# Ledger of designs, part 132: peptides against a protein of PDB entry 6MBK

Target 1, 240 residues: chain A of PDB entry 6MBK
Amino acid sequence: GFEMVNFKEEGFGLRATRDIKAEELFLWVPRKLLMTVESAKNSVLGPLYSQDRILQAMGNIALAFHLLCERASPNSFWQPYIQTLPSEYDTPLYFEEDEVRYLQSTQAIHDVFSQYKNTARQYAYFYKVIQTHPHANKLPLKDSFTYEDYRWAVSSVMTRQNQIPTEDGSRVTLALIPLWDMCNHTNGLITTGYNLEDDRCECVALQDFRAGEQIYIFYGTRSNAEFVIHSGFFFDNNSH

## One batch from the design tools (peptide; made by RFdiffusion4, then SolubleMPNN)

Design b2_p15_4_s2 (from b2_p15_4, 7 letters changed)
Fold by OpenDDE base, seed 5:
Structure b2_p15_4_s2 (fold): chain B 240 residues (1-240), chain A 15 residues (1-15)
Amino acid sequence: as target 1 above (240 residues)
Amino acid sequence: MELIPVIHDFTPVTF
């Protein structure tokens, strides 16, 4: 009921190929297709993950390295997905000098500088790990780990990471959700849930979409505290 | 089974 299209202003998105009704389940993604902390642990990164406390403690960093390893692997299952990801992002880590100068008059500049410093520190740490740790020797990025690579991976994760349940539903883990995250964003309600019985993400239509229309979804706001559970989904209490 | 909401995580990557 949909196709991937490169839209002029929004880049890649999904377009309806038929009429889709509000609340219709039009898209689902099985766990096996997700990039998760668990898939990172089960990848070539697994041995290093088992030895590095930061990777173990920070699932988002594990996802970033998973993304980098898979990008560097020509035979990766996720190559088609990775190739659709932006090469650059509208995140603070990509702000140009003029943009940073503009923000100098605002409190936002402190957050931007913090992100830069933190990301640089993280890169320096992991650069050393990759260069010196025995379990890093087999990583496809061993000899090609730049700050630009790390910045890209971190930005990719920050813009696309989602909380989903573990297989047993006992905990929350992080995931990148291919195909689903190609939907561009609009204001509305959360319409994506995880079905543990079928072990898949399920997305229902936010509204009616006609054939030929771009399909938009709502990824939510910054804080889960801004949402209320209704009919199995969270929805924002705040109008944005 | 009830669906568990899939929530985008806006937490910055930091340590």
Scores: peptide ipSAE 0.345, ipTM 0.866, DockQ to the pose 0.608; fails the geometry check
Fold by OpenDDE base, seed 3:
Structure b2_p15_4_s2 (fold): chain B 240 residues (1-240), chain A 15 residues (1-15)
Amino acid sequence: as target 1 above (240 residues)
Amino acid sequence: MELIPVIHDFTPVTF
């Protein structure tokens, strides 16, 4: 019921190929297709993950390394997805010197510099880990781990990571959701939920979309507190 | 069946 299209002003998004009704389940993605902390643990990264406290404590970094390992693997299941990701991002880590100079007069400069310092420190740490840890020898990025690689991976994760339940529903984990994350954002209610019984992400339409219209979703707010205050979950029980 | 909301996490990667 949809296709990928390059929209002139918004870049790539999803377009309806038929009329879609509000609350209609038009898109679902099984767990097996997601890039998750669990899939990272079950990949070539698993042995290193089991030995590094930072990878264990920070699921977002585990996802970043999962992306890098899979990108460096020609036969990766996620190659089609990874190839759709931007090569660069409009994030502080990609700001040019002139852009940073413009921000020097604002409070934002402190956050930008903090992010630069933190990312550089993280890269230095993991560069050493990759060069010295025995389990890193199995990683396809062993001899090709640059700051640009790390910057790209963390930016990809920061812009696309989602909270989903673990398989047993007991905890929250992080996931990249292929196909779904191609939808562009609009204001509204969250219309994407996780179905634990069927073990899949389910997205229902925020509104009616006609054939040929771009499909928009609401990703949520920047914090869980803001989500509780300003957002609700739009769900029709009859649609599932 | 109740769905668990899928929430986009905008938290920066920091340590």
Scores: peptide ipSAE 0.367, ipTM 0.869, DockQ to the pose 0.613
Fold by OpenDDE base, seed 4:
Structure b2_p15_4_s2 (fold): chain B 240 residues (1-240), chain A 15 residues (1-15)
Amino acid sequence: as target 1 above (240 residues)
Amino acid sequence: MELIPVIHDFTPVTF
């Protein structure tokens, strides 16, 4: 009932191919298709994950490295998904000098600088880990781990990571949700839930969509400023 | 079955 389309101003999104009614389950994604902390642990990254306290403590970084490892793997199951990801992001880590200068007049500048500092520090840490840790030798990114790679991966994660339950439902974990995350954001209610019985993400339509209309979803509550900083989104009518 | 909400995690990548 939908197709991927490149929209002129919004980039890739999903377009309805038929009329979709509000609350209709139009999209579901089984766990096996998700990039999760668990899939990271079960990948070539697993041995390093088991030995690095930061990867263990920070699921978002684990996802970032999982994404990088899979991107560097030509036969990765997730290649089709990874190829749909932007090569660059409209987030602070990609701001030009003039954009940063413009933000100096805003309170957001402190968060921007924090992101720069944190990302640089993280890269330096993991560069050393990748160069020196025995379990890093098996990583496809071993000889190709640049700041640009890391910046891209963490930006991908920051803009697309979601909280989902673990398989047993006992804890919350992080996931990238292929296909679903192609939906652009709008204000509204959360319409995506996880079905543990069927072990899948389920998305119901936020509103009626006609054939040919772009399908939007609500990711969560943030101010416009926070969305710009963390997700690159902005809405004039954001009530938050 | 009750669906568990899937929410975007806005936590910055930081340490």
Scores: peptide ipSAE 0.388, ipTM 0.882, DockQ to the pose 0.890
Fold by OpenDDE base, seed 2:
Structure b2_p15_4_s2 (fold): chain B 240 residues (1-240), chain A 15 residues (1-15)
Amino acid sequence: as target 1 above (240 residues)
Amino acid sequence: MELIPVIHDFTPVTF
């Protein structure tokens, strides 16, 4: 098995409690435990979702608001998961002035400014929606929706959203995958697939892990530059 | 049974 551990430098991660062999199915997460666009539609956010064109068009935004609504709900099923999420991220939206100044000499500065501008615009739009839309009145975030809340939610989604099939397998939807996304990441091969018959995510071990070792996964290919901008991660051996 | 790869979506949150 595995256990959740707070690693000093990496934050929360999973540690093997026994030897795990490469390609061994060690972790699975049923759909009912996922935060998806569909679960957002079926939540307290559903009425607003049904009437806001941007929430409908932007599944990632729907997930961000789903995350905020559940965070603001003391009895949310996902509270244990949400409590494991970082309070801040090493992504451009959290860069300090000195970090931004350093990036002015790089091509990354354009992406940083784009994220700032876009996120601010999005917040302004949804702040107005939350204040004025009738279906927003019952949202638990109605009286506590700050820019900091929004940038946290979009950063959480941007760093953790995954493509999975819909229940019928006909389309792709977006999901946050609790427990699975507690694995820290490394370069390698994708070892997570969705099992439609059992309706669950299934993760097999990327390599052999000994008891006591941290379990790492790989979830996608990006250049280091793109990975820094989107995920805040840098891997020396990461290749596009 | 064929597994469908679970892939991180790197699309920026933007509009």
Scores: peptide ipSAE 0.396, ipTM 0.884, DockQ to the pose 0.871

Design b2_p15_4_s3 (from b2_p15_4, 6 letters changed)
Fold by OpenDDE base, seed 3:
Parts: structure tokens; sequence; C-alpha cells
Structure b2_p15_4_s3 (fold): chain B 240 residues (1-240), chain A 15 residues (1-15)
């Protein structure tokens, strides 16, 4: 029903290989294929997670470390997915001095500086944890944890993390959703839901797509400023 | 059973 394609200006996205009707279930991803806070807890990171209050309190950081551990593991189940992720991002953490100077005239500058400060603080904290905590000795990143690694992981999670239910449906958790997150964004309605009975993400088409057209999804409403801060781009058709 | 909406999380990395 679809294929991954490199689109000019938009980068990688999904293209329909046949006509897809509005509201048609064209894509689904079982929980077993997701990178979640739960899969992080059940990985080599689990012992450290159980001992560190920040990993427990901040699911996004847990996902960042899960992503780094799996990237450093040649036999990781998620290697095919991780290899599709960008090696660098256009997010503020990757801005050069001239780009930051340009933002000084905008309201976004305070949030950018906050992001830099927070990321640096987090790196310093976890660098110390990785060097000193007994449960960190089993992590594949023990002797290879740079700021560049952390910056990449934070940016990957920041741009791709989603809210999904826990397996029992009692709470909300965070997940990276392989294949689905290749869809580029447009304005519209949320058309992705979680089916607890079948334990999978389900995406229905936002509109009719013809064979050869790019498939777009809507994953949330944000201002252009928030898109710059969190995703590194402006959305021209954003009404907010 | 209705589907539970899947949405992008924009919570910042902050502590």
Amino acid sequence: as target 1 above (240 residues)
Amino acid sequence: MPLIPVIHDFTPFSF
C-alpha cells in the first residue's frame, strides 16, 4: 500500500503505491515493534532505570538512553529502524552561532537557551552516573558516551516520541513508532489510534490518496515557534 | 472499543 521515498524539500516520507480511501486502515504497528519506556525497562538499561529517579520520572530521557543502548548493540532488534534515523537534525541543539544570533531577535531565543542549558546539565549528570553507577557497567555505551551522542538521542526522541497507553490501558507512556513516524505532517485531525485489544497502533488515511501521492498525517497542533524549538522547522499552513 | 488517540508528545527535556 505504501513505500518510503525521498521527497525534495520534505526529505523522507511515505508514498502510496495504490489508491487509498479516506478512513482506510492502511498502516498498523504492533506494540512488540515499538521502542517504549517499558521496552527500555526490559532492556540492558533496566537495572539502571530501577535505581535512577530521573530515568523513572522522565520517560523521554529513558527513551533517549534506550535508543543509545540499542544503537550501540549490533544485534539489536531495532537496528533496521535506527539506521533510518537522521544522523543530524535541524533542531536548535544543532544550530550554529549565526543561526542562534538570528534568533536573538525572536521570542524563541529564551527557550533555545533553556534547551541548551538543560541538555548540557542532563549530559553532565548522566555522564557521572554512567561512570560511577554499578549497573552502568553493562551498558554498551559505558566507554562511549559523548555530548554528540546525547544530543542526537534527545533530538531523535524530541522529534518522534508519541503518547500511547500502557499494555493494561491504565496509564499513558511514551513510544517511538517505527515505519509510522516516516509520515510527514499536515494540518487535519488525529487519525492514529491505539487498539488495546489487538495491542497495536492503527493509522487510517486522513483523506483519499492516489497511487503515487505522498501520505501525510496530523500528529498534533503546535505554533510555528514550538515547531522550531521541538522539530526545527516552520509549518507554513499552521494557523497558530 | 474505541481507539485511544496517538499523539506526538511535545514535553521538553527539562530538570
Scores: peptide ipSAE 0.460, ipTM 0.908, DockQ to the pose 0.901
Fold by OpenDDE base, seed 5:
Structure b2_p15_4_s3 (fold): chain B 240 residues (1-240), chain A 15 residues (1-15)
Amino acid sequence: as target 1 above (240 residues)
Amino acid sequence: MPLIPVIHDFTPFSF
């Protein structure tokens, strides 16, 4: 029903290979294919996670390290997904001096600076943890953990992390959703839900798509400021 | 069961 395509303006996205009707379930992703806080806990990161309070408290950081560990693992199940991720992002952490100067005239500059400081602090903290903690010795990134690595992982998670229910539905956890997150964003309604009975993410079409058209989804309501902070851009079709 | 909406999480990387 769809294929991955590199679009000129949007980069990688999904294109319909047949006509898809509005509200048609065209894409689903089982939990076992997701990168989640739970999969992080069950990975090589698990022992360190069990002893580091920050990893335990901040699921987004846990996902970032999970992503880095899997990227550094040639046999990772998620290698095909990770290889589809951008090597660089347009997020504030990648802004050049001129881009930062442009933002100085905006209210977003304070949030950008906070993001820089937080990311640097986190890197410094975890660099020390990775160098000194006994459970870090088996991490594939033990001898290769740079700020650039961390910046990339943070940006990857920041742009792609989603709230999903835990397996028992009792709590909310964080997930990266392979294949689904290849859909580029448009304005509209949330059309992705989690089916606990089948234990999968389910995406229905926002509108009719014809064969050959790019499939867009709506990730959620965001202000323009939030788009800058979390996605590095102002969304032209954002009415907020 | 009803579907639980899947939404992008905007939780900042901060501590």
Scores: peptide ipSAE 0.454, ipTM 0.909, DockQ to the pose 0.894
Fold by OpenDDE base, seed 4:
Structure b2_p15_4_s3 (fold): chain B 240 residues (1-240), chain A 15 residues (1-15)
Amino acid sequence: as target 1 above (240 residues)
Amino acid sequence: MPLIPVIHDFTPFSF
């Protein structure tokens, strides 16, 4: 029903290989394929996670480190997914000086500077943790943890993290959703839901897509400024 | 069971 395609200006996306009707379930991703806080806890990161309050408190950081650990693991199940991720992002952490200067005329500049400060602080904190904590010794990133690594992981998670239920449905957790997150964003309604009975993410088509058309999804309601800050997206006609 | 909406999380990396 769809294929991964590298679009000239948008990078990787999904293209319909047949006509897809609005509300048609065209894509589903079982929990076992997701990178979640739970999979992070069950990985080589688990021992450190159990001892670090920041990892425990901040699922997004846990995902970032999970992503880094798996990237550094040649035999990781998620290598095919990780390889599809951009090496760089159009997010504030990758802005050039001229782009930052341009944003000085906007309210977004304060959030950009905050993001820089926070990311730098987090890197410094975890660099020390990785160097000194006993449970960090087995991490594949132990001897290779740069700011660039952390920036990449943060940006990857920032742009791709989603709220999903835990297996028992009692809480919300964070997940990266392989294949699904290859869909580029558009304005509209949320058309992805989690099916707890089948333990999978289910995506229905936002609209009719003809064979050969790119499939777009809606990630969530945010202002253009928030999308730029968190996802690197900007929509001229964004109603928010 | 009804599907639980899957939504992008915009929680910043901040501590």
Scores: peptide ipSAE 0.508, ipTM 0.919, DockQ to the pose 0.899
Fold by OpenDDE base, seed 2:
Structure b2_p15_4_s3 (fold): chain B 240 residues (1-240), chain A 15 residues (1-15)
Amino acid sequence: as target 1 above (240 residues)
Amino acid sequence: MPLIPVIHDFTPFSF
């Protein structure tokens, strides 16, 4: 149905290996393959999670640390996924000085500065936690937790985290969805849903794709400004 | 059962 391809301009994406019709279920990802707040709680991070109020309150930060712990673990189940993630992002945390200067004339500058300040504060807090908390001693990142690591994890989660139901469907949780998030994004309609009966994400095709075409998905309605801040890109025909 | 939409979460990294 599809294959992973490194596209010259867009990086990794999915390419159709056969014709796919609109609304055809072409991709599904079982819960067991997802990186979730729950998998973070059940990982080496679990003991620290159970003791840190911020990890408990902020699922996105829990995912960021889960991602860092798994990246630092050579035998992690998610290594193949993590290896596909960009090493750097076009998000504000990676903006060059000239890019920031350009934004000084826009309203976006306030959000950029807030993101810098928040990320720096979070790093400082968790650096201290990792150095001093007993449950951090066995974390694979104990001796290798830099600001660069944290900004990478934050940017990875910021650009890729999704809302999915808990196993019982009673609440919403956060997840990184391997393989699915290899699809580059376009404007359109939500075509991914969670099937609680089969406990999996299910993605249907947004449009017809011919064999050899790149497969695109749509994951949410936002203004271009919001996409820049949260995802680092614009859509030419983005509508909100 | 109906599928539950999977959507990107834009919750800020903020505290």
Scores: peptide ipSAE 0.463, ipTM 0.909, DockQ to the pose 0.895

Design b2_p15_4_s4 (from b2_p15_4, 6 letters changed)
Fold by OpenDDE base, seed 2:
Order: C-alpha cells, then sequence, then structure tokens
Structure b2_p15_4_s4 (fold): chain B 240 residues (1-240), chain A 15 residues (1-15)
C-alpha cells in the first residue's frame, strides 16, 4: 500500500508502506471520485454551465469553477482532496516582481505576461457573470469570488488536469484525479491508463519502490521551460 | 483489456 506524507521540500506525496514492484498496479481511482467536466455539469455549477458559452467551450475553466464551488461548499465530497492542494503555487501567476524582472532577459517572459493578461481578463469576465447571471446566485462563491481565488483555481487545474476518456470512450474529457495526483513527478514513462471496463484510472509503478520510499510518477514529456511555465519548476534529469 | 493512456495537460486557460 501507500500513505499520504507531507515531505519537507516537496509538500504532500505518497510513500510506499510495502515493497512495490515495477509495473505493479498499486493505485486506482474510480471515475466517481474524479473531478471532471461532467461532474461540473452535474454540480451546482450545472445551470450556469448550460448557459455560459465559455464554460462550455473551455473545460479547464469549467474545472476551475467546479474546484472553487466545491472548495466553498463545507459538505463537498471533495473537501479532503481540496485541502491537500497547495494554497499557493510556484507558477508564473504567483511570481514576485523580482522573479518577473529576472525573467525579462529570457524568452519565458512572454508566456508569463500572457498568463497574467489572460487570467486577469478571464477573472473580469467571470466576475461580471457571477454578479449578473441568474444561475450564479446559488453558487457558494457568489459573494466571495476574488482574483486570488481564480488564480488559485486556474493554477490548480493547470498543474493537475488530465485527459481521460468519456464513459463511452468516444471522446476525451478533462479530470482532476484525487490521490493519484499526490504522486510527485519524475522522469520516466507514462504508467497511468484508464480502464473503461472498470471505469477507473489505473497506475502501475514506474520502478521498484521499497517500503518507506516516496512513489513518483511521470506526468509526460516536457521541456524544463514548459515545466517552469506550466508547473513552476525544473527537473535536473528531465529529458525531452 | 487495453488501457487508454492518461495524459497530463499543462495548457493554461486562454481567451
Amino acid sequence: as target 1 above (240 residues)
Amino acid sequence: MELIPVLHDFTPPTF
């Protein structure tokens, strides 16, 4: 098995409680536990989703608002998961002025400014929607929707969203995968697949892990530059 | 049983 551990430098992660062999199925997450675009449609956000073209077109924004609505709901099923998420991120939306000034000499500055501009525009749009749209009146975030809330939700989704199949396997949708996304990233191969027959995400071990070792997974091939822009960090051994 | 790869998507929202 495994357990959730707060590692001093890496934050929350998973630690093996027994020896796990390479390619052993050690973790699975049923669809019913995922935060998906579909669960967003079926939540308190559903009525607004059905009438807002941007929520309908932008699954990642739908997930961000789903995350905010569930965070603001004391009885949300996902409260235990949401509470494991960082309160802040090392992503560009959280960069300090000195960090931005440092990046001015790099190509990354354009992506940073793009994220700032886009996120601010999105917030302004949805602030107006939340204040004026009839179906927004019942949202738990109605009276507490700040830019800080939005940038947190966007950053959470940007760093944790995954492509999974729809229930019928006909299309791809977006999902946050609780418990699974607590595995910190390492370089390697994709070891997570979706099992449509059992309707669950299945993760096999990338390597042998001994009892007491942290369990790492590979989120996908990315350059260090892409990781900085999208995840806020570099990997020394990250190979593209 | 064929597993469909779960792919992380780092794409930030944009409009």
Scores: peptide ipSAE 0.277, ipTM 0.846, DockQ to the pose 0.905
Fold by OpenDDE base, seed 3:
Structure b2_p15_4_s4 (fold): chain B 240 residues (1-240), chain A 15 residues (1-15)
Amino acid sequence: as target 1 above (240 residues)
Amino acid sequence: MELIPVLHDFTPPTF
């Protein structure tokens, strides 16, 4: 009951193709379609993951490398999803010198510089790992790992990662949710849950949507500062 | 059956 559409002011989003009622289950995504820390462990990245303490401790970095490996793999199951991701982001890692200068008068500048330093340090560390670790020779990115690649992958993950339960429900893990993450954000309540019995993400409608209307979801409470730092945009209706 | 909330996380990687 929906389709992908390019909206002039908001970019790509989902549009209803029929009337959808509030609380109607209109979208679900099985675990097998998600990009998760577990799917990263089960991929070509798995041997390196098993030997690197940082990949093991930081699921978001594991997802970033999973994205890079799958992007570099022509036969990847996730190619259709990866091709829908932006090639660049309006996040601080992409700011030009003039944009950074405008932020110098704000509290955000410290977080921007921290993000730059952290990302650069991470890249330097993993560049060395990829060049020297025996299990890295199996990675499709072995000879093509640039800072631009890492910046893109990190930005993709930090703007799209979600907390979901593990298959047994015993722990929380991280996932990218194809198709679902095409919904743009609005103020409201969280309407996406994980069904462990059916092993899928389930999204119910936040409100009534008519045929032809854009479908919005609520990603959770964030300040405008957090949106700028992590997503590169302001939300005017944000209470913080 | 109670659904477990899916929470979007904007936190960048840090180390």
Scores: peptide ipSAE 0.309, ipTM 0.862, DockQ to the pose 0.873
Fold by OpenDDE base, seed 1:
Structure b2_p15_4_s4 (fold): chain B 240 residues (1-240), chain A 15 residues (1-15)
Amino acid sequence: as target 1 above (240 residues)
Amino acid sequence: MELIPVLHDFTPPTF
């Protein structure tokens, strides 16, 4: 077993409540509990999604709006999950001037500026959509949609989105995986997969964890620059 | 309009 704990230095994470062995299936999350592009289509966002080409083309943006709509909905099934999300992120969209200056000497700077430009443009576009589109009238965010809201949602999705198969396994879709994504990152091997037969995400332990230890997972091999750009992480020994 | 690409790409394997 495990429990969610607020670790002083790392924020929320999962702690083992018993000894967990390496490769033990300790965590699974059924599709019905995921925030997906499909759940976005089936939500209050669905009517707008069906008429906006950008939402249709960009599953990550659809997830961002889904997240915002659910956050603004007191009765959302995902409220407990949303409350565990950081209020701010170490992503480029939150960089201060000094952090941007530090990155000016790196190849990441172009991607940082691109993210700023793209996010600002998207916000401006969707602000207009929310104000003018008939199907936006029912969105709980209609009267409160700020750049800060959008930046937060985009950063939440950017840092937490996962590719999973569709129910029939024929395509890939995007999902936020509640509870699972509370695991903080460490170096290692990918230990999470999707079981189509049981229609669930499955996570096996990367290593032995003793009762009381924090459970870490590996989010995949990336360059340090990619981690900065996409997740806000720095890794000393990233071989890529 | 330049769109936000799929930035974070965690793809759990199907097994």
Scores: peptide ipSAE 0.121, ipTM 0.673, DockQ to the pose 0.098
Fold by OpenDDE base, seed 5:
Structure b2_p15_4_s4 (fold): chain B 240 residues (1-240), chain A 15 residues (1-15)
Amino acid sequence: as target 1 above (240 residues)
Amino acid sequence: MELIPVLHDFTPPTF
């Protein structure tokens, strides 16, 4: 067992309510609870998705808009999850002028500027789409789509999106995994897999945790292309 | 059944 706790330095996390052993399946999340590209297509966003090539091509943007639509929907199933998300992020899109100035001496500045330019371009594109497209009229964000909203949604997705199989296992899709993504990160091994038979994400404990300890997991590195499948898991020694 | 690894993807949207 575990409970959600607001930790002083790390924000929301999971705390063990009993001793959990290494490799114990302690957490699982059924597909129906995930925010996926498929759930986006099946939402109020679906009609617009069906007609916008960028939404169709870019699952991460589809998730960002799905997140915004659900945030703007008081009766959304995901409201409890969305309310636990940070209001701001330590992503380049939130860097202050002094932080950007500090990075000007580094090669990282080019990546930061690229993210800013790309995000601004995306916002401008979708602002026009939302204002002009007939299928945007029913979106709860129709009259409240700001750059800050888009920045937040993109940052939320960028920091939390995961690759999971489609229901038939034939392809990879993107998902936000509520409850599971409340675990804070530590260095280690990937201990989360998708069980297609039960249609759920399954997380096993990275190590022994005692009752009262915070449960940490390893989400891996930035790119899944860096991983090699070994025994159903990935090992990454890269530290962020 | 073998579990399919769930992989975090820290890729920003680009176009």
Scores: peptide ipSAE 0.269, ipTM 0.849, DockQ to the pose 0.612

